# Peptides against a protein of PDB entry 5HOI: the designs that were tried, part 282

Target 1, 351 residues: chain A of PDB entry 5HOI
Amino acid sequence: FRYMPFSPAGTPFGFTDRRYLTMNEVGYVSTVKNSEQYSITVSFFDVGRFREYHFEDLFGYDLCFLNEKGTLFGQSKTGQIQYRPHDSIHSNWTKIIPLQAGERITSVAATPVRVIVGTSLGYFRSFNQFGVPFAVEKTSPIVALTAQNYRVFSVHYSQFHGLSYSLSELGTSSKRYYKRECPLPMSLPNINSDMKKDANLDYYNFNPMGIKSLFFSSYGDPCIFGSDNTLLLLSKWRSPEESKWLPILDSNMEIWKMSGGKETTDIHVWPLALAYDTLNCILVKGKHIWPEFPLPLPSEMEIRMPVFVKSKLLEENKAILNKKNEIGADTEAEEGEEDKEIQIPVSMAAE

## One batch from the design tools (peptide; made by RFdiffusion4, then SolubleMPNN)

Design b1_p26_4_s4 (from b1_p26_4, 15 letters changed)
Fold by OpenDDE base, seed 1:
Structure b1_p26_4_s4 (fold): chain B 351 residues (1-351), chain A 26 residues (1-26)
Amino acid sequence: as target 1 above (351 residues)
Amino acid sequence: SEEEKERQERIKKTRELIAKLAEEEE
């Protein structure tokens, strides 16, 4: 087994000189081979908010993570990482992650406040946004990372135990686990059935875990999109005993329904983000399950699970809080209530 | 809300796009 560098929604080169290093709701990062060099472009969907920028990559960055404040790059073999703020006010910084013989950086993540590096030996390295190190932890081998604010969703792989996940919070003083190396109920790519097409083999060689992307939802719930094209959401993660993965969208089934029940073997969903109750994605037409160049405009698919219940309950709870504040009741609103997980009433979870 | 109408219109456009892409296989 070979650990491959993973970036959210990254695409292979295939037979081309170009690929996407990563893409999400903010934008997309592309790289083009120019002889022995690479040319990287960071592009944004909101062209009014952010300016596209370009630079020459002499290192061959194969890891990337894009957020609203900057882009993190990594080189899996050398251990080099670079953070590039989108705003020119903040300086770029570069570091070398010390790697053991045969160790690879397998994934990187960045938020406006944290940088995370995961390796094939299970070294979990945390930094602030300026590259100041906090800690090094030894975990099971890391295959994928995403982060939102202080929270990190990590996927681990063991040859003996398969896929596991962790959910942690990187405070100033300590790492808290909500979940620690719990079984991840995601199927690995089926080499025997799916590899009959050369394009699927190329993708498998690029991403043997079949994780197309992972992200946090707009509500801060961990999401993963595997090779089965099902969007899984981790619900009730604040309650370790009640936490469960919810299959909130079967994208193949949704494509089938929206096509009028036609066989649509060449239409693919490429996941970007989950915003409220909509999956932001790229619809891909063709033999490759990943987007080519130019990148199509993002599409929105409605999820079936009532995250609409979370939005309504959030709105209702906000409306109740606002009404309590208007009524001048001396309810000491303990500042701690904003982080309470909204309990979905059992009656709405059955729809 | 106006925002919900815009969301529903984006979802509708996605459905129309999938339908169109499915017709391009024939």
Scores: peptide ipSAE 0.383, ipTM 0.872, DockQ to the pose 0.513
Fold by OpenDDE base, seed 3:
Structure b1_p26_4_s4 (fold): chain B 351 residues (1-351), chain A 26 residues (1-26)
Amino acid sequence: as target 1 above (351 residues)
Amino acid sequence: SEEEKERQERIKKTRELIAKLAEEEE
């Protein structure tokens, strides 16, 4: 087993000189190898909101995280990281993460307020958006990171214990854990059965965990998309005893249904984000399970669990709150009710 | 809502795209 650099929805070079470093709902970051250097391009799906930009990369960045405010780059071996705001108002900054012998940066994440670096030795490093350090924590080896606002979803790997996950919040004064190194019920890539195709072996060598992407949903729920092409969502994470992973989409079965039951072994879902009740994804046709160049337009796939109950319940709760405010009832709105996780009815998980 | 109609149209386009891709032999 090797700890490889992970970026959300990153693609391998394969037999080409180009790859995607990362992609999500905001856009996609590509790198092209030019002799001894790389050219990086940061592209956006909303071309009216953001201007595409490029730069020469002399370091060979192999880690990337894109958000609505900037792009974080990392070099897994040297420990170099760079943050580039999309706007020209804020300056770029560069930092070297101190690495021990054989330690690698395995994943990076950035929000408008936090930068996170995870390593193969389990060093978890947190910074603000300006690269000012908060803390260094020792955890189990980190294999993947994502973040939204102050919240961090981390995936850990041990050869003895397999996959685990943590969910934490990086406040101003302290780190809070909602989940700490709990078992992650995700299937690892099966080397013996699935690796008979050369393309699958190449992808396994690039990403041995088979985590195509991980992200937070629009509701702030941790999501992971593994090699089995199943989207898992962490439900009830605020309640430690009630928290569970929900298989909210089997993308292979959805492709099969939408094809009219045809064999669709050459059609692949490449996950970008979960927005409400729709998986934003790239549909890929071909031998490679990842998108090539040029990038196809994003597609929307409906999830099986009606998360629409969450949006309706949120709208209904907002409408109830607004009506209560109009009636002038001095009911102390307990600040605690807005943060109640909307319970998905058990009946909807069985169909 | 108008937004729900737009969502349903995007889902329909995805279904049509998958159907088309499933008819294309490599």
Scores: peptide ipSAE 0.382, ipTM 0.872, DockQ to the pose 0.513
Fold by OpenDDE base, seed 5:
Structure b1_p26_4_s4 (fold): chain B 351 residues (1-351), chain A 26 residues (1-26)
Amino acid sequence: as target 1 above (351 residues)
Amino acid sequence: SEEEKERQERIKKTRELIAKLAEEEE
């Protein structure tokens, strides 16, 4: 196993000179190899709100995180990071992260208020948006990071324990854990079954964990999209005893349904974000599971929980309603028509 | 709401796009 640099929805070069460093609901960052140099472009989906910009990269940035205020870049081997605000009011800053022999930056994340760096040795480094350090913590090896506001979702890998996750809040004075290195029930890529196609081997070499992306939902729930093309959401993370991973979308099954039941082995979902009850994604046609150039427009898929999870949620909701009725709360049971597609209740978001 | 109607139209367009892509032979 080799620790590879991870960025949310980043793509490999493959046989090309260009790739996406990262993409999400805000936009996409691309890099092009020009001899010994790289040209980076930061592009946005809302062209009315943001202006596309580019710069020459002499360092070969292989890590990226995009938010609404700026872009964080990192170089996994040298430890160099750069933050570039989208506005010209705030200055760019650069920092070298001290790395031990063989240590790599494996992931970076940035919010308008925090910068986070994770390493292959499990160093978790936190900064403010100006690059002022808060703390260094030693954890299990970090393989992926995302952040929203003050919250950080981290994925860890151990050779002995497999995948784990943490959910933490980076306050002004202290770090709080909601979850600390808990088991992550995500399937790893199967090297023997899926690697029959050369395209899958290229992607595995780029991303051995098969994590296509991770993000926070619009409600602030941690989400992860693995190699099985299932979107997992961490529900009720504020309640340690009630917290569970929910398979909220099987994207392969949804593609199959939307095609009218045709074989759709060449249609792929590339995840961007979860907004309310819709997955923002890029639909990809072809042999490669990742988008090529030019980037297609984002598509929206409605979240459709598997029937087994829908039935369990209906039973849980009926049990809650029955308990409320026993307590004498006159909640008019609107007879919701049985045929209404059970939208993920807002109550599935961790309030 | 008008916003929900727009959302449903975007979801419909996604379905139409998947159907189209599934009819395109390689």
Scores: peptide ipSAE 0.381, ipTM 0.869, DockQ to the pose 0.586
Fold by OpenDDE base, seed 2:
Structure b1_p26_4_s4 (fold): chain B 351 residues (1-351), chain A 26 residues (1-26)
Amino acid sequence: as target 1 above (351 residues)
Amino acid sequence: SEEEKERQERIKKTRELIAKLAEEEE
């Protein structure tokens, strides 16, 4: 196992001189290798709101996080980070993160108010948007980060315990945990089954955890999209005892349905974001599970909970309704909705 | 809403794209 630099929806070079460092609902960051240097482009899906910009990268940034205010870059080996606001009014800043021998930056995240750096030794470093440090915490080894506002979703890896996750809020004076190194029920890539195709081996070498992306939903729920192409959402994270991972979309099953039941092994979902009840994604055709150049336009898939999750949600909703009725809240439960496709109740988002 | 109609149109376009991609032989 090797700790590899993770960025949300980042792609490998493969056999090309170019890759996506990151992509999400805001846009995509590409890098092109030019001899010993790299040319980085920050592109946006809303071309009316943001202006595309380019710069020469002499450091070989291999970590990236894009938000609505700027782009954070990192170099996993040297510990160099750079924040570039999209607006030219605000200055770029650069910092070197001190790394121990063999330590790597494994992930970076940035919000309009926070910058987060995670390392292979489990150093969690927090900064404001100007690169002023708040704290350094020692955690289990960090393999992925994402952040929204003051909240951070971190994924950790231990050889003994597998994958875990934390959900924390970075206040001005303190870090609050909603979840702290709890088990993450995500399937790891199966080396024996998945490595039959060279393209899968190349991707595994780039991303051994198989985490295609990590983001917060529009409701502020932690989401993870693994190698099994299942979108997991952390429900009820404010209630420590009730929090659970919901498999809200099997993208392979949805592709199968939308193809008319054809066995398609060459159509892939590349996740960008979850906006309400739609997965924003890139549809990829071909041997590579990741988008190539040029980037296709984003597509929207409606999230549909698998039938096995739908039944459980119905039982839980009935149990909640029964408890509310015992407390004397006359909510008229209309009997007739047994056959309706259970939409993810908007109420399960961000409770 | 108009926003919901636009969302449904985008979802429809996604379905049409998947169907098209599934007809393209490798």
Scores: peptide ipSAE 0.380, ipTM 0.867, DockQ to the pose 0.584

Design b1_p26_5_s1 (from b1_p26_5, 14 letters changed)
Fold by OpenDDE base, seed 3:
Structure b1_p26_5_s1 (fold): chain B 351 residues (1-351), chain A 26 residues (1-26)
Amino acid sequence: as target 1 above (351 residues)
Amino acid sequence: SVVIPSRGREEEVRKKAKERIKELLE
């Protein structure tokens, strides 16, 4: 087993000179090999909100995380990281993470308030958005990271125990765990069955865990999309005893249904983000399970949220409306075909 | 706040996804 650098929805070079370092709902980061250097481009889906920018990369960044405020880059072997704000108001900063012999940065994550670095030896390093260090913690080997606001979803790997996950909050004074190195019920890539296609071997060498992406939902729930093309969501993570992984989308089955039961073996879902009850993704046609260049437009796929979450939100909203009606506000909520803006109760919201 | 999409929007999203898959199968 080799610890490989992981970035959310990152693609391999394959036989090309270019790849995506990362992509999500904000945009996509590409790198092109130019002899001994790389050219990096940070592109956005909302071209009106952000200006595309590029720079020459002399370090060979192989780790990336994109958020709404900036892009974090990392070099897995040298330990160099760079944060680049999208705006010109804030300065870029660079730092070298001290690595032991054979240690690699395996994943990086950044929010508007935190930078996180995870390593193959399980060093979890936290910084503020300006690269000021908070803490260093020793965990099980980290293979993937994502973060939203102050929350971090980390995936760990042990040769003896397989995959585990942690969910933590990086407050101002201390780290809180909601989940700490709990078993992750995700299937690993089956070398013998899945590697019959050369393209699957190339992807396995790039990403041996088969984690295509991980992210937080718009509700702040940890999500992971594995090699089995199933989207898992961590439900009820605030209640340790009630916490469970929910298979909210089998993307292969959903493509098959949407095709009318045709053969869809060359159509692939590449996950970007989960917004409410829709998976934002790239639909890819071809031999490779990842998007090539140019990047296709994103598509939305409806997820099967457990009827219970939608029903509970609707019941809570009805209860709020009924309480308003008891106060003499004649807001007949017409059961109209209109989009309902529901306030998520704080107990269900990502605080 | 969360926008719960209307049934009409859910149907539209599903329709667009089906159309895109159809285009990819042709």
Scores: peptide ipSAE 0.364, ipTM 0.834, DockQ to the pose 0.336
Fold by OpenDDE base, seed 1:
Parts: C-alpha cells; structure tokens; sequence
Structure b1_p26_5_s1 (fold): chain B 351 residues (1-351), chain A 26 residues (1-26)
C-alpha cells in the first residue's frame, strides 16, 4: 500500500498539466506544471471579499488546505510547509517538518488559529497560525485531516483494521479527544469492480482511500464523502456512547431523483462543504468524477437530515417558545415563511 | 443558533439544483 498526499476535494492531473490542489466553500487552489516548476493560483468564490493571488512554486506542493484567513501548502516528500495569509498584512512563513526515511506528510489542515500536519507513520504535529509548535503525538498512520477552529477530524489507516477516525480539540495547554481511533464505517474503493474504467484507476492511484473530501459542517459536525458518493455525518460526537455516523445524502440517488429517473452515470457530485441543510458541491458532467477546468459554479443539494434531528430541533424550539409564552412574553410566533433562528441546545451545539 | 431555512428557500435550492441537473443532461 502507498500513502498518497490528501487534500480536501483535490483533483488529479490526469492527462492535463493542471489540477486543483484543494477546494471548499471559500474557494479553490489550482496548480499548473511549468516544466520543473509549478504555478499556483488561489481563487475565491466571493470575489468581493478576497483577491485572487498567484505565485511560483519551486517545491512542487502536493498538499493544500484553504481557509478564510490563509492557505497552507505542503510537500509530502520533503516535509516543507508554507502558510500564506490572504491578507498582505500578515507575513508568509515556511517550515520543514522532519521526516524519517520513507515517511511522508499525508495531510495538512489549517484554521485561523491552528496548523496540523499528519504523516504516514502517524506523527500528528500541531502548530499555531504562526508556525509555533505545540506538540508531536504518535497515532496510527494519518491519511486525511480537516480542522475547524480548535477541532481536528483525522482519518487513520491500518492494514489490519482498515479506516479509523479521531476527533480532537487543540486547546492552548492540551489536546482533548472526543473520539480516538474509532472505527470509520466507510467503504474503501473496490479495486475489482470499479477499476474497469481507466478514469477510476487514475483517481484510485491519486487517492486510494477514495475520500473525495472531509470537512466540518457549519454546525461543527465531522463530515466525510467517500468513493460510494455517500455523505456521512458524525452525530452526537460529544456523547461517546451515543455517537453515530449518519448517511445524510446518497448523492447518486439524489441526482437520479432530480433528473426524473434518467440515466445519470456521467453526472457526479464533487463535495465542497456542508451548510445546515445543503451540500455545497460542484456538479460534474463527464468521464472523470472530478471537476476539470474551468471550474463550474457551485451548486447546492438539499440534504435529508434524518427527520429525527430536524423534528427534534423544531419540537425543542416549540417547547422553548411555549415556555417563553407562558412567562408572558407576547411573542406572537407568526408561522411566517421567515428563516427561523433556532438556538441549538448546548448539548447539540458545536460551541 | 441555527437558522432553519424557510420552506420557500428549501424549494428554491431544490429547484436550482434540478434546473442545473437538467442543463447537464441536455
């Protein structure tokens, strides 16, 4: 088995000189081969908020993570990382991660407050946004990382145990685990059935785990989108005994329904992010399951949140409103078509 | 806080996604 560098929603080169290093709700990072060099462009969906920027990459960055404050780059073999703030007020910084013989950086993640590096030997390295190290921990081999604020979702791989995941919080003084190397019920790519198409082999060689992306939802729930095109959400992760993976979207089934039951074998969902009730994604037409150039506009797909969570939130909010009305606050809750701001109970809130 | 989108917004999102899939099938 060969550990490959993973970035959220990253695409292979295929037969082209260009690929996406990463993409999410903020934007997309592309790289173009220029002989022995690479040209990197960081583009944004909100062009009013951020300015596109470009630079020459002499290192051949194969890892990337984009957030609202900057872009983290990594080179899987050399151990070089670079953080580039979007704002010119903050300086770029570079660091070399010490790697053992045959060790590779497999994934990187960055938030406005943390930088995380994971390796093929299971070294988990944490830094602040300025590249000051906090800790080094040895875990099972890391194959994917994402982070939101202080929280890190890590995917691990063992040849004996398959996929596992961890959910941790990187405080100032200590790392807390909510989940530590728990089994991840995601199907691996089926080499025998799916590899009959050359396009699937190219993608498998790029990403043998079939993890198209992983992210936190807008509510701080870990999400993963595998090769089966099913979006999994980790529910109730604060309660170790109640925590479960929920299949919240079968994207192939949803495309099929939206088409009116037509053949949709050439239409693919490429995941970007999960809002409350919508998957932000690129709808791709073609032989390749990933977007090519130019990048199509993002689309939103409604997720069927398990009726239990939406109904329970609505019932709890009705119960809170009824209790407020009993206390003599004349909040005429007009059943208007307005967006209802529901306070998530602290037990459910990602705060 | 969670903003639960209105039914009208959910319907609009679904409509736009359906229109985009239709465009991709033509």
Amino acid sequence: as target 1 above (351 residues)
Amino acid sequence: SVVIPSRGREEEVRKKAKERIKELLE
Scores: peptide ipSAE 0.366, ipTM 0.834, DockQ to the pose 0.365
Fold by OpenDDE base, seed 4:
Structure b1_p26_5_s1 (fold): chain B 351 residues (1-351), chain A 26 residues (1-26)
Amino acid sequence: as target 1 above (351 residues)
Amino acid sequence: SVVIPSRGREEEVRKKAKERIKELLE
């Protein structure tokens, strides 16, 4: 086993000179090999919101995280990181993360307020958006990171315990754990069954954990998309005893259903983000399970919220509506075709 | 708050995804 640099929805070079460093709902970051250097392009799906930009990379950044405010780059071997705001008003900054002999940066994440660096030795380093350090914590070896606002979803790997995850909040004064190195019920890539296709071996060598992406949903729930093409969502993470991973989409089965039951073994979902009840993704056709160049337009796939969650939310809303009707408020809630904003009770709401 | 999408929106998303999968199968 070798710790490899992970970035959300990053693609391998394969036999090409180009790859995606990362992609999500905001956009995609590509890198092209130009002799001894790289040319990096940061592209956006909303071309009206942000202008595409490029720069020459002399360091060979192999880690990337894109958010709405900037792009974080990292070099896994040297420990160099760079943050590039999308807004020209804010300055770029560069920092070297001190690495021990053989230590690698395995993942980086950035929000508008935090920068996080995880390493193969389990060093968890936190910074503000300006690269000012907050803390260094020793954890189990970090293999993947994502972050939203002050929250960090980290995936850890132990040779003895397999995959675990943590969910933490990086306040100003302290780190709070909602989950700390809890078992992650995600299947690892099966080398013996899946490696019959050379393309799968190339991907495995790039990403031995098979984590295609991880992100927070629009509701702030940790999501992970593994090699089994199942989207897992961490439900009720605020209640440690009630928290569970929900398989909210089997993408292979959903593609199969949408095809009308045809063979769809050459169609792949490449996950970007979860917005409301839709998985934003790239639908990929071909031998490779990852998108090639040019990047296809994103597609939306409806997730199956577990019927139990939808039913419970509908029952709770009916109970709230019935209580309002008993108080003589003639809110004829027209059963109109409009998007109903349901207030989740604070006990269930990801604040 | 959770926005529960309208049935119409769910159907539209599903339709577009089916159309795209169909295009990829042709």
Scores: peptide ipSAE 0.366, ipTM 0.834, DockQ to the pose 0.404
Fold by OpenDDE base, seed 2:
Structure b1_p26_5_s1 (fold): chain B 351 residues (1-351), chain A 26 residues (1-26)
Amino acid sequence: as target 1 above (351 residues)
Amino acid sequence: SVVIPSRGREEEVRKKAKERIKELLE
């Protein structure tokens, strides 16, 4: 087993000179080999909000994380990281992460307020958005990271215990754990059955854990999409005893149903993000389970939200509306077919 | 804000995804 650099929805080069370093709901980052250097392009799905930009990469960045404010790059072997704000008002910064002999950066994550670096030896390094360090913690070996605001979802690997996960909040003064190295019920890639196809072997060599992507939902719930093409969501994570992983989408089964029960073995879901009750994804046709160039337009797949989350949100919104009506705001709630914009208070979103 | 999609939007999303899968199967 080798610790490989992980980025959310990153693709291998395969037989090409180009790959996606990362992609999500914001956009996609591509890299092209140009002799001894790389050309990196940061592209956005909302072309009206952000301008595409490119730069020459002399370091060979193999780690990437894209958010709404900037892009974090990392080089797994050298320990170099670079943060590039999308806005030209803010300066780029570069830092070298000290690595021990044989240590690799395995994953990086960035939010508008935090930068996180995880390593193959289990060093968890936290920084602010300007690269000022907060802390270094020793954990089990980190294989994947994602972050939203102050929250970090980390996946760990042990040869003896398999996959575990942590969910933490990086405050100004301290790290709080909601979950600390708890068992992750995700299936690892089956080397014996799936490796008969060369394309599966190439992907396994790129990503031995089979984690296609890792993200937070729009509600702030940790999500993971593994090699089994099942979307797992961590529900009730604020309640340690009630927290559970929910299989909210079997993407292979859903494609099969949508096809009318046809053979769909060459159609693949590539996950981007979970927005409410829809998985934002790329639908890929072909031998490779990942998108090639050019990137197809994103598609949305309906998930089966646990009835309890939708009901609780509707009840809380009714309670907020009832409180507003008691304050004398005659907003005639027209019972129309219109999209109910529910302002969920950020505090309630992940309860 | 969290937009809970209307049933009509859920049906439209499902329809578009189904159409895209159909296009990929042709």
Scores: peptide ipSAE 0.364, ipTM 0.834, DockQ to the pose 0.349

